# Peptides against a protein of PDB entry 6B9H: the designs that were tried, part 43

Target 1, 151 residues: chain A of PDB entry 6B9H
Amino acid sequence: AELCESLLTWIQTFNVDAPCQTVEDLTNGVVMAQVLQKIDPAYFDENWLNRIKTEVGDNWRLKISNLKKILKGILDYNHEILGQQINDFTLPDVNLIGEHSDAAELGRMLQLILGCAVNCEQKQEYIQAIMMMEESVQHVVMTAIQELMSK

## One batch from the design tools (peptide; aimed at target 1 I127 I130 Q138 H139)

Design b2_p27_7_s3 (made by RFdiffusion4, then SolubleMPNN; from b2_p27_7, 15 letters changed)
Fold by OpenDDE base, seed 2:
Structure b2_p27_7_s3 (fold): chain B 151 residues (1-151), chain A 27 residues (1-27)
Amino acid sequence: as target 1 above (151 residues)
Amino acid sequence: SLQEQLQELAEKEDVKGFFELLLQHSQ
């Protein structure tokens, strides 16, 4: 999916410790958790991060467990910190991500993380970083942000 | 509104304008 590929490129700019080269690399949630910690380390602190299992392998049940925690974290962050309400009807299906590596659903998950970045305390820096990316990526990110705003 | 302005820029696929406006309102 175009959304997933573009946002994967965006995610790679965070230079997290976990491998993040492919869609499959993101399905266990470890990269996403590390990215969220960089976005707001006060909220997504070490205690929160430690709840995400790192040694998951190909266990899709463990992947889903991690993804559910991450999704909850994102939703809570939006509610508690960003003062935003996200429509539950458009939430990513973490089961499809964990069990089937569904790129479309993963894209929606990354889109939520994008929402956190462009609304967090360091939003200016993240927006500026996006503006330095390839135009094709910026275009997709623009569309993704607009979709978030319309929800 | 800001949202309407961003929507218009997005519909025109004015990527630069979109992020410039978004950045302006992030400061």
Scores: peptide ipSAE 0.711, ipTM 0.955, DockQ to the pose 0.864
OpenDDE base, seeds 1, 3, 4, 5: peptide ipSAE 0.709, 0.692, 0.692, 0.704; ipTM 0.955, 0.952, 0.951, 0.954

Design b2_p27_7_s4 (made by RFdiffusion4, then SolubleMPNN; from b2_p27_7, 14 letters changed)
Fold by OpenDDE base, seed 2:
Structure b2_p27_7_s4 (fold): chain B 151 residues (1-151), chain A 27 residues (1-27)
Amino acid sequence: as target 1 above (151 residues)
Amino acid sequence: SLQEKLQELVEKKDVKGFFQLLLDHAK
């Protein structure tokens, strides 16, 4: 999916410790958790990060467990810190991500993380970083941001 | 509104304008 590929490129700019080269690399949630910690380390602190299992392998049940925690974290962050409500009807299906590596649903998950970045305390820096990316990526990110704002 | 202005920029495919407006609002 175009959304997933563009946001994967965006995720790679965070230079997290976990491998993040492919869609499959993101399905266990470890990269996403590390990215969220970089976005707001006060909220997504070490205690929160430690709840995400790192040695998951191909266990899709463990992947889903991690993804559910991450999604909850994102939703709570939006509610508690960003002061915005996300429509539950448009939430990513973490089961499809964990069990089937569904790129479309993963893209929607990454889109939520994008929402966190462009609304967090360091939003200016993240927006500026996006502006330095390739035009094609920026276009997809633009559409993704606008879609979030229209929900 | 900001939302409407951003939407117009999306429809025009004005990526630079979109992020500049978003950045200005973020400051």
Scores: peptide ipSAE 0.731, ipTM 0.960, DockQ to the pose 0.888
OpenDDE base, seeds 1, 3, 4, 5: peptide ipSAE 0.730, 0.730, 0.729, 0.731; ipTM 0.959, 0.959, 0.959, 0.959

Design b2_p27_8 (made by RFdiffusion4)
Pose (drawn by RFdiffusion4):
Structure b2_p27_8 (pose): chain A 151 residues (1-151), chain P 27 residues (1-27)
Amino acid sequence: as target 1 above (151 residues)
Amino acid sequence: TKAESTEEFFENLLAGKVDEALAVPSL
């Protein structure tokens, strides 16, 4: 905890098309998919994004379907591009995100996305950008990175 | 302080010194 909201502020720095003001705005997976495309458009390309349904509303089943595709993409990216540098022992429970808007599980998913950003080809720029954020956010990002980079 | 430790972590991380950055206590 104290992970979901700090990482929401970080997500907001991407200025993606979908709304990203609240925890609920993240539960359908669209913001997360758009952020991943910004992190690595060569991997999270248009063909990949097309699989993520927009206009989900309150349909938690579709939220879960989207989130499973997003997690599948992150895990594949970790394996195929990042050489397993992101710790994936504990997977976020995407069913709880969809069924209960569980912010803690959402925080775990956002931590995996942060892992992608700080290990991608543009990791220098993403780290430099974090260094300009509020200290409170940087501290939480620090703790999240320590966890996701450890073995 | 916590602020100094956070700054040192990100300096090390940016320098590519990941082991040094992970060794920095978050306090």

Design b2_p27_8_s1 (made by RFdiffusion4, then SolubleMPNN; from b2_p27_8, 12 letters changed)
Fold by OpenDDE base, seed 3:
Structure b2_p27_8_s1 (fold): chain B 151 residues (1-151), chain A 27 residues (1-27)
Amino acid sequence: as target 1 above (151 residues)
Amino acid sequence: SRSEATREFFRLLLAGDWEGALAVPTL
């Protein structure tokens, strides 16, 4: 999906340690967890990150477990730190991500992370970084933000 | 144009004008 591809490009700007070149690379949640730690290391601290299993391989059960933890972390962060700036909508199906590498659902997951970035303490820096990306990617990101932040 | 709208969106967002940013048409 275009959303997933654009947000994958965005995710790559974080320069995390885990491989993040393909959709499949993101399905175990490790990249997403590392990105969240960069977004807010005080909240997504080392203790939180350590709950994410890194040696997952093709084990879709472990992928789903990680993804559930990440989704919970995002939702808790939205509630506890962001003041529920991210509006309620259909949440990503982590089962489809873990079992089938569903790009559409993964895109929705990355969209939530985008919501964290543009609402966090360093929102200005993340927004400025997005503005340095290709216009086509920026447009998709714009749409994603508007969808996420509008009722 | 789409490019202009996108630029305006992020300009408003940087300015903290969420209402304005969210009102920018998506093309």
Scores: peptide ipSAE 0.762, ipTM 0.966, DockQ to the pose 0.926
OpenDDE base, seeds 1, 2, 4, 5: peptide ipSAE 0.760, 0.761, 0.760, 0.761; ipTM 0.966, 0.966, 0.965, 0.966

Design b2_p27_8_s2 (made by RFdiffusion4, then SolubleMPNN; from b2_p27_8, 12 letters changed)
Fold by OpenDDE base, seed 2:
Structure b2_p27_8_s2 (fold): chain B 151 residues (1-151), chain A 27 residues (1-27)
Amino acid sequence: as target 1 above (151 residues)
Amino acid sequence: SRSENTKRFFELLLAGKWEEALAVSPG
């Protein structure tokens, strides 16, 4: 999916420790968790990160478990820190991500992370970083933000 | 154009003008 591919490119700019070259690399949630920690290390602290299992392999049940924790973290972050800046949104199906590497659903998950980045304390820096990306990627990010933040 | 709108969107976002940013046409 175009959304997933563009946001994967965006995720790669975080330079996290975990491999993040392919859609499959993101399905265990480790990259996403590390990205969230970079976005707000006070909230997504080491204790939170330690709840995400890193040695997952191809175990889709473990992937889903991680993804559920990450999704909960994002939703809690939106409620507790962002003041519900992210409006009601169709939640990604983490089962499809973990079991089938569903790019569309993964895109929705990354879209939520994007929502965190553009609303967090360091939003200016993340927005500026996006503006340095290819225009085609910027456009997808723009539409993703608009969809997420629309009332 | 799309490219102009994209640039305008993020400039508005940087300025904290969310309502205006959200109103920018994606096309």
Scores: peptide ipSAE 0.778, ipTM 0.971, DockQ to the pose 0.921
OpenDDE base, seeds 1, 3, 4, 5: peptide ipSAE 0.778, 0.778, 0.777, 0.778; ipTM 0.971, 0.971, 0.971, 0.971

Design b2_p27_8_s3 (made by RFdiffusion4, then SolubleMPNN; from b2_p27_8, 14 letters changed)
Fold by OpenDDE base, seed 2:
Structure b2_p27_8_s3 (fold): chain B 151 residues (1-151), chain A 27 residues (1-27)
Amino acid sequence: as target 1 above (151 residues)
Amino acid sequence: SVSDNVRKFFEYLLAGEVEKALAVPLG
């Protein structure tokens, strides 16, 4: 999916420790968790990060478990810190991500993380970084943000 | 143009003009 591919490119700019070159690399949630920690290390602290299993392999059940924790973290962050700036009524299906590496659903997950970045304390820096990316990526990101923040 | 609107969107977003950002067309 175009959304997933563009946001994967965006995720890669975070230079996290975990591999993040493919859709499959993201399905265990480790990259997403590390990205969230970079976005707000006070909220997504070491205690939170330690709840995410890092040695998952191809175990889709463990992937789903991680993804559920991450999704919960994002939603809690949106409510507790961001003041519900993003629309969380349409949630990604983490089962499809974990079991089938569903790119469309993964894109929705990354879209939520994007919402965190453009509304966090360092939102100015993240927005400026996005503005330095390829225009095609910026356009997809724009669409994604508008979808999240629209009433 | 598309490029102009993309730029305008993020500039509004940087300025905290959320309503204006949301009103920018995609095309």
Scores: peptide ipSAE 0.715, ipTM 0.949, DockQ to the pose 0.877
OpenDDE base, seeds 1, 3, 4, 5: peptide ipSAE 0.714, 0.714, 0.711, 0.715; ipTM 0.949, 0.949, 0.948, 0.949

Design b2_p27_8_s4 (made by RFdiffusion4, then SolubleMPNN; from b2_p27_8, 12 letters changed)
Fold by OpenDDE base, seed 2:
Structure b2_p27_8_s4 (fold): chain B 151 residues (1-151), chain A 27 residues (1-27)
Amino acid sequence: as target 1 above (151 residues)
Amino acid sequence: SRSEAVRKFFEYLLAGKWEEALAVDPL
């Protein structure tokens, strides 16, 4: 999926500790959790991050558990911090991500994280970083933001 | 062009002009 591929490239710019080279690398949620912590470490603090299991291997049940926590974190962040700027008309299916590595649904999850980044306190920095990426990636990010923020 | 649209979008976004950004046709 184009959305997932472009947003994976975007996620890689965060230089998190967890491996983040492939779609499969993102399915356990560890990368996403670390990215969210970078976006807002006061909200996604160590206590929150510690709830995400890091040694899940190929256990899709543990992946789904992590992904559910992450999705909840994003939604709570949107409500509590961002002032409900992100449109929740369609939520990602974390079961498909965890069990089947569904790229389309993973893309939707990464899109929500993108929404957090472009609305957070450091949004200027993240927007500027996106503007340094390849135009094709920027275009996908643009459409993703527009879809997410349009009411 | 698409390139111009992308540029304008993020420039609007940086300026906090969300309505203008959301109105940019991504082509």
Scores: peptide ipSAE 0.778, ipTM 0.971, DockQ to the pose 0.927
OpenDDE base, seeds 1, 3, 4, 5: peptide ipSAE 0.777, 0.777, 0.776, 0.777; ipTM 0.971, 0.971, 0.971, 0.971

## One batch from the design tools (peptide; aimed at target 1 E135 H139)

Design b2_p28_1 (made by RFdiffusion4)
Pose (drawn by RFdiffusion4):
Structure b2_p28_1 (pose): chain A 151 residues (1-151), chain P 28 residues (1-28)
Amino acid sequence: as target 1 above (151 residues)
Amino acid sequence: EEEEEEEEEEEEKREETKEFFETLLEEA
């Protein structure tokens, strides 16, 4: 905890198309997919994004379907591009995100996305950007990175 | 005294966070 909201501020720095003001705005997976495209458009390309349904509303089943696809993409990216540098022992429970808007599980997903950003080809720029954020957010990001980079 | 201890703890967290991100950036 104290992970979801700090990482929400970090997500907001991407200025993606979908709304990203609240925890609920993240539960359908669209903001997360758009952020991944910004992190690595060569991997999270348009063909991949097309699989993520927009206009989900309150349909938690579709939220889960989207989130499974996002998590599948992150895990594949970790394996195929990042050499398993992101710790994936504990997967976020995407069913709890969709069924209960569980912010803690959402924080875990956002931590995986942060992991992608700090290990991608543009990791220097993403780290430099974090260094400009509020100190409270940086401290939480530091803790999240330490966890996700450890073995 | 309690305010000085809280200030010292904030300064320590700030220094550690700063050094972490400098090291992380050098390694990147």

Design b2_p28_1_s1 (made by RFdiffusion4, then SolubleMPNN; from b2_p28_1, 13 letters changed)
Fold by OpenDDE base, seed 5:
Structure b2_p28_1_s1 (fold): chain B 151 residues (1-151), chain A 28 residues (1-28)
Amino acid sequence: as target 1 above (151 residues)
Amino acid sequence: MEEEERRRKEEEEKEKTRKFFEELLKAA
């Protein structure tokens, strides 16, 4: 819950086109996909983004479909581009996110995106941006990064 | 004493957070 709340605040700094004010806003994966494109537009290009359904509404089946594609994209990015710099042994349950808006599982999904940001080509810029956030948010983000880096 | 100790611990945690990201930048 605290992880999700802090990372939601972090996600909001990306100023994506899709609404991103609530946990529910993130459950369809559209915001997450747009954030990933900002992190690495060469890898998460327009062709990749177009595979994510934008007009999902309350259809939890479509939400889960989007979330599965996003999770796969993150894992592939980690292996192909980042060289497995983050630990992905604990994967989020996208079914709980899509069907029940589970904040804990959503937090883990956002944590994986955080892993992409702090390991990508522009990692220094993203780290510096985090250091400009409220201290309580920084503390949670620190803990999340430490968990990702643990072997 | 408890107020002072609480304040000390809060500042200590803030400093740990700052140092963590500073080291993360150095490693980047």
Scores: peptide ipSAE 0.627, ipTM 0.896, DockQ to the pose 0.940
OpenDDE base, seeds 1, 2, 3, 4: peptide ipSAE 0.626, 0.627, 0.625, 0.626; ipTM 0.895, 0.896, 0.895, 0.896

Design b2_p28_1_s2 (made by RFdiffusion4, then SolubleMPNN; from b2_p28_1, 12 letters changed)
Fold by OpenDDE base, seed 1:
Order: C-alpha cells, then sequence, then structure tokens
Structure b2_p28_1_s2 (fold): chain B 151 residues (1-151), chain A 28 residues (1-28)
C-alpha cells in the first residue's frame, strides 16, 4: 500500500536501533516502540519499552502480542496526553500485521504513530522534518494526517 | 498538452501540501 510505503520511509528518518528497511522488519513492533519512545520518552519510557519483546523472530504470536501493547500505548497516549486528537475509531488489525505482514494494516498502525508525532510536545520539529521529505511522501503524509484529525 | 496539464497538476499538489504543513506549523 502507498500509505505503508510512505510511512515506512518516514519511520526510517528516526534512525532507531532496530532494523527498519522492510515491511517485515516492522511487523514485530520493535521499531514502532522505539519510535514512540523518541516521540515522547517521558510517556513511552524505558519501563514501557521493556515490555516489548525484542527476540521475536518469525513467531507471529509474539508479534501480535507486541503490536497489541503498542496499539494500547498509542490509544492511551492519545487519550491521556494528546486529548483525543487522533481518530481511533478505525483501528489497525494487528493480527493481520503479525501473522501476514499485511501492509495496509501496518500502514494504519504507522498512521497512528504519525498522529502522535504531529501532536506531541515536539510536533514542530517533526512537522518540519516531514517537510524535508520527498514531495510524494509529503502528500501521502498530509492525507494521512487529515484523515486522523477529521471527526 | 497532456504533459503540461500533468505538470500543472503536480505543481498544484505541491503547493497544497506546502500550505497544509505551513498552516499546521502555525497552529502548533
Amino acid sequence: as target 1 above (151 residues)
Amino acid sequence: SREEEERRRRERLREETRQFFEQLLAEA
């Protein structure tokens, strides 16, 4: 999916420790968790990050477990910190991400993380970083943000 | 021409995107 492809490129700008070159690299949730910690390390602190298992391999059950924790964290962050700025009525299917590496559902997951970035305390820096990306990526990101912010 | 129309379309999309993020920054 175009959404997933563009947001994967965006995720790569965070320069996290975990491999993040392919869709498959993101299916265990480790990259996403590390990105969230960069977005708000006070909320997604080390204790939170340590709940995400890093030695997952191809175990789709462990992937889904991680993804569920991450999704819960995002939703809680939106409620507790962002003040319900993200439309969370359409949630990604983490089962399809973990078991099948579904790019469309992964795109929706990354979209939620995008919502965290553009609404967090350092939103200005993340917005400016997006404006430095390829034009085609910026357009997709814009559309994704618009969808999140709409009621 | 079709090529010119496509170029103009891309330019409009670029401008729309730029304006969106600039407005987003202004509201940040």
Scores: peptide ipSAE 0.634, ipTM 0.907, DockQ to the pose 0.907
OpenDDE base, seeds 2, 3, 4, 5: peptide ipSAE 0.631, 0.629, 0.630, 0.630; ipTM 0.906, 0.905, 0.906, 0.905

Design b2_p28_1_s3 (made by RFdiffusion4, then SolubleMPNN; from b2_p28_1, 10 letters changed)
Fold by OpenDDE base, seed 4:
Structure b2_p28_1_s3 (fold): chain B 151 residues (1-151), chain A 28 residues (1-28)
Amino acid sequence: as target 1 above (151 residues)
Amino acid sequence: SLEEALREEEEKRRKETKEFFEKLLKEA
């Protein structure tokens, strides 16, 4: 839960168009998709983003559909662009995120996005942005990055 | 004292965090 809360705070620094104030706001994947586009607009281009449904409401099935696309995008990005191998056994359960707004699993999803940010072409800028956040948040983010790097 | 120990732990954590990201930046 702490991971999710801290990474939610981090996500908010992206100033995306979609609401991103609560865990629930992130469950449809729209915010995450917009964040990924900011991280690498060449890879997560408009064509990719258009595959994410924006008017999902409370339809958890549509949420899961979006989240699966996003997760796939993240995995593909890591393999194709970042050259990183992600352990498939530690992947977030998008079903729990979409259907139950599971904060722990959402945190793991956001952690993967964090991995994209700190390894992308503009990694320096994102790292610097993290360093400007509250220390308590930075600590959690550090732990999250360390966990990713240890895999 | 406990308070002193807690402060020291907090400072240690803060330093660790700062050093981590500084190193991360250098390697970026």
Scores: peptide ipSAE 0.650, ipTM 0.909, DockQ to the pose 0.917
OpenDDE base, seeds 1, 2, 3, 5: peptide ipSAE 0.649, 0.649, 0.647, 0.649; ipTM 0.909, 0.909, 0.908, 0.909

Design b2_p28_1_s4 (made by RFdiffusion4, then SolubleMPNN; from b2_p28_1, 14 letters changed)
Fold by OpenDDE base, seed 4:
Structure b2_p28_1_s4 (fold): chain B 151 residues (1-151), chain A 28 residues (1-28)
Amino acid sequence: as target 1 above (151 residues)
Amino acid sequence: MAEELARKLEEERRERTRQFFQELLEQA
């Protein structure tokens, strides 16, 4: 999926410790959790991050467990910190991500993280970083943001 | 002419994208 591919490229700009080169690398949620911690370390603190299992291998059940925690964190962050600026009626299916590495659903997951970035305290910096990316990626990201914030 | 149109559309797309983020940044 184009959305997933573009947002994967975006995710890579965070330079997290976990491998983040492929869709599969993201399916266990570790990268996403680390990205969220970078976005708002006060909210996604070490205690939160420590609830994410890092050595899950190919265990899709553990992946799903992680992804559920991450999704909950994102949703809670949206409500508690961002003031519900992100539409959450079309949530990603974390089961499909964990079990099948579904790129479309992963894209939606990353889209929610994108929403966190462009609405967080450091939103200006993240927006500027996006503006430095390749134009085709920016276009996809723009569409993703518009979708998130549309009423 | 088709190529020219395509080029123009691409340029417009790029400009829309640029403007979007510029405005988003200004509102941030």
Scores: peptide ipSAE 0.659, ipTM 0.915, DockQ to the pose 0.947
OpenDDE base, seeds 1, 2, 3, 5: peptide ipSAE 0.656, 0.656, 0.656, 0.657; ipTM 0.914, 0.914, 0.914, 0.915

Design b2_p28_2 (made by RFdiffusion4)
Pose (drawn by RFdiffusion4):
Structure b2_p28_2 (pose): chain A 151 residues (1-151), chain P 28 residues (1-28)
Amino acid sequence: as target 1 above (151 residues)
Amino acid sequence: EEEEEEEEEEEEKSEETKEFFEELLEEA
């Protein structure tokens, strides 16, 4: 905890097309997919993004389907591109995110997306950008990175 | 005294966070 909201501020720095003002705005997976495309457009390309349904509304089943695709993409990226540098022992429970808007599980998903950003080819720029954020957010990001980089 | 201790803890936390990100950026 104190992970989801700090990482929401970090997500907001990407300025993706989908709304990203609230925890609920993240529960359908669209913002997360758009952020991943910004992190690595050569991997999270248009063909991949097309699989993420937009205009989900309150359909929690579709939210879960989208979130499973996002998590599948993150895990594949970790394995195929990042050499398993992101710790994936505890997977976020995407069913709880869709069924209950569980911010803690959402925080874990956002931690995995942060892991992608700080390990991708543009990790220097992403780290430099974090260093310009509020100190409270930087501290939480520091803790999140320490966890996700440890073995 | 409690206010001085709180200020010192905030300074130490800020310094540690900054050093972490300097090291992380150097390694990147």

Design b2_p28_2_s1 (made by RFdiffusion4, then SolubleMPNN; from b2_p28_2, 11 letters changed)
Fold by OpenDDE base, seed 1:
Structure b2_p28_2_s1 (fold): chain B 151 residues (1-151), chain A 28 residues (1-28)
Amino acid sequence: as target 1 above (151 residues)
Amino acid sequence: MEEEEERRRREEERKETREFFEKLLAEA
């Protein structure tokens, strides 16, 4: 899944505290939650972040629980803050991410986070940062944004 | 000839991507 691989590279630019080197590292949602807090710390504040369990290990049930909270947070953010600019027709299957580490579905979830970044208050800075990435990654990110913004 | 076509494709892809993000920045 080229989408997931490219967006994993993008996620790594946030320099979060949690390990974020592999697909498996992202399946518990901790990295994604920390990235969302960086994107908009006023909305994804400490109270929100504290709802995400950080010590889940290999417990796929806890992973799915975290991922459901994160997905809800993204959708609520899109509705309440971004004005529903992100196309959520095809939502990621968090069960496949948590239980099977499905890279394709993880890519879709990271794509939603990308949508948050390119529509948030600091959208200009995030877009500029993307333009500094490797060209092949930029191309994949472009396609991902186009899919999100299409109506 | 195939190499030239591939080079052209990559150049066009680079141009398209650059223009996309420039436009996105302009609208931000």
Scores: peptide ipSAE 0.634, ipTM 0.898, DockQ to the pose 0.898
OpenDDE base, seeds 2, 3, 4, 5: peptide ipSAE 0.633, 0.630, 0.632, 0.632; ipTM 0.896, 0.896, 0.896, 0.896

Design b2_p28_2_s2 (made by RFdiffusion4, then SolubleMPNN; from b2_p28_2, 11 letters changed)
Fold by OpenDDE base, seed 2:
Structure b2_p28_2_s2 (fold): chain B 151 residues (1-151), chain A 28 residues (1-28)
Amino acid sequence: as target 1 above (151 residues)
Amino acid sequence: EEEERRRREEEERRRRTREFFEQLLAEA
């Protein structure tokens, strides 16, 4: 999906340790967890990150387990830190991500992470970084942000 | 005419995108 493609490009700007070149690379949640730690290392600290299994391979059950933890972390972060600024009425289906590498649902997951970035303490820097990306990517990101912030 | 229309639409898209993020920064 276009959303997933654009947000994958955005995720790649974080230069995390885990491979993050393809949709499949993101399905185990490791990249997403590392990105969240970069966004707010005080909240998504090492103890939190260590709950995410890194040696998952193709085990979709372990992927789903990781993704559920990440989703919970995002939602908790939104409620506890961001003041519920992110609209979560359309949550990603982590089962489809883990088992089928569903790009559309992965896009929704990455969209939530985007919401964390543009609302966190360093929101200005993340917004500025987005503005340095390809315009077509920026447009998709804009749409994603608008959807998150709409009520 | 179609090319010109597409050009205008793309320019408008770019403008709106830029203005969105500028406004978002202003609110940050």
Scores: peptide ipSAE 0.674, ipTM 0.925, DockQ to the pose 0.928
OpenDDE base, seeds 1, 3, 4, 5: peptide ipSAE 0.674, 0.673, 0.674, 0.674; ipTM 0.924, 0.924, 0.924, 0.924

Design b2_p28_2_s3 (made by RFdiffusion4, then SolubleMPNN; from b2_p28_2, 9 letters changed)
Fold by OpenDDE base, seed 1:
Structure b2_p28_2_s3 (fold): chain B 151 residues (1-151), chain A 28 residues (1-28)
Amino acid sequence: as target 1 above (151 residues)
Amino acid sequence: DEEERRRKEEEEKRKETKEFFKKLLEEA
C-alpha cells in the first residue's frame, strides 16, 4: 500500500507526541487525533481530543471506538467548516483498521486527513510543506488529493 | 533505450507534480 506508506511519512512531519513510526502505531487513532488538532485546533479542541482514549493497548474494540469518533470528526469538519470539498464516496473501514491493522483502509483514512490539511485555514503552509518532501512522496500525495477533490 | 524511456517518464512525473502543487498554491 504505497498510499499508506507515503501518508505515514507525511504524518510524521507533524511531530506529534504519540509514536508514529509504523502502521500499527496509527491504528488506535491517537496520532490521527493529535494531527487533526494541529490542523485546526479551534475545531479539534481539547474537549474533542479528550474524547479519544489514549491508553487502548491492543484492545481492538477501543481502537475501533476511537477511529469511529475520528472519522465522524473528519466528516463533520468537512461539512461544517470546509463546505464538503472532500469526496467521501468511499469511506475507510475502521473495523478493518482497528481489528486487522489494514494498511489500505488506514491509507484511506489518512487521505481524508490530508484533505483536511489542504483545505484548512493553514492550507498554504501545508501545501508548501508537502512540496519540500521527497518527489516520490509528493507524487503519491498529489494523486491522493486529486482523488479527494474529484467530483 | 529502456533506460531513456524510464528517465523520460520520471521527468514527466516530476513536472506534472510540480505544476499541480504550484496551481494548488495559487488557488489556496
Scores: peptide ipSAE 0.625, ipTM 0.902, DockQ to the pose 0.897
OpenDDE base, seeds 2, 3, 4, 5: peptide ipSAE 0.624, 0.624, 0.624, 0.623; ipTM 0.900, 0.901, 0.901, 0.900

Design b2_p28_2_s4 (made by RFdiffusion4, then SolubleMPNN; from b2_p28_2, 10 letters changed)
Fold by OpenDDE base, seed 2:
Structure b2_p28_2_s4 (fold): chain B 151 residues (1-151), chain A 28 residues (1-28)
Amino acid sequence: as target 1 above (151 residues)
Amino acid sequence: EEEERLREEEERRRKETREFFEELLKKA
């Protein structure tokens, strides 16, 4: 819960077009997809983004479908671009996110996105942006990064 | 005494966090 709350705050700094004020807002994956495109628009290009359905509503099946695509995109990005710098020993359960809005699992998903940001070409800018956040949030983000970068 | 302990812990936490990201920036 703490992880999810802190990373939700972090996600909000991206100022994406989709609503991103609550955990529920993130369960369809649209916000996450838009954030990933901001992180690396060359990789997460319009063709990739167009695979994410935006008109999902409360359809948990569509949410899960989107989330699976996003998770795959993150993992592929890690492998193909980042050189597997992200520890994915504990993958988020996208079924729990889509069907039950599970905050803990959503936190894990956002953690993977965090890994993309702090390892991408513009990692310096994202790290500096994190350092401008509330200290309590920074601490949680630090812990999340440490977990991702651990061997 | 308890309040002082809590303040010290918070200070330590802030220091650790700052140092972590500063070091991370060095690697960036």
Scores: peptide ipSAE 0.650, ipTM 0.907, DockQ to the pose 0.979
OpenDDE base, seeds 1, 3, 4, 5: peptide ipSAE 0.649, 0.649, 0.649, 0.648; ipTM 0.908, 0.908, 0.908, 0.907; seed 3 fails the geometry check

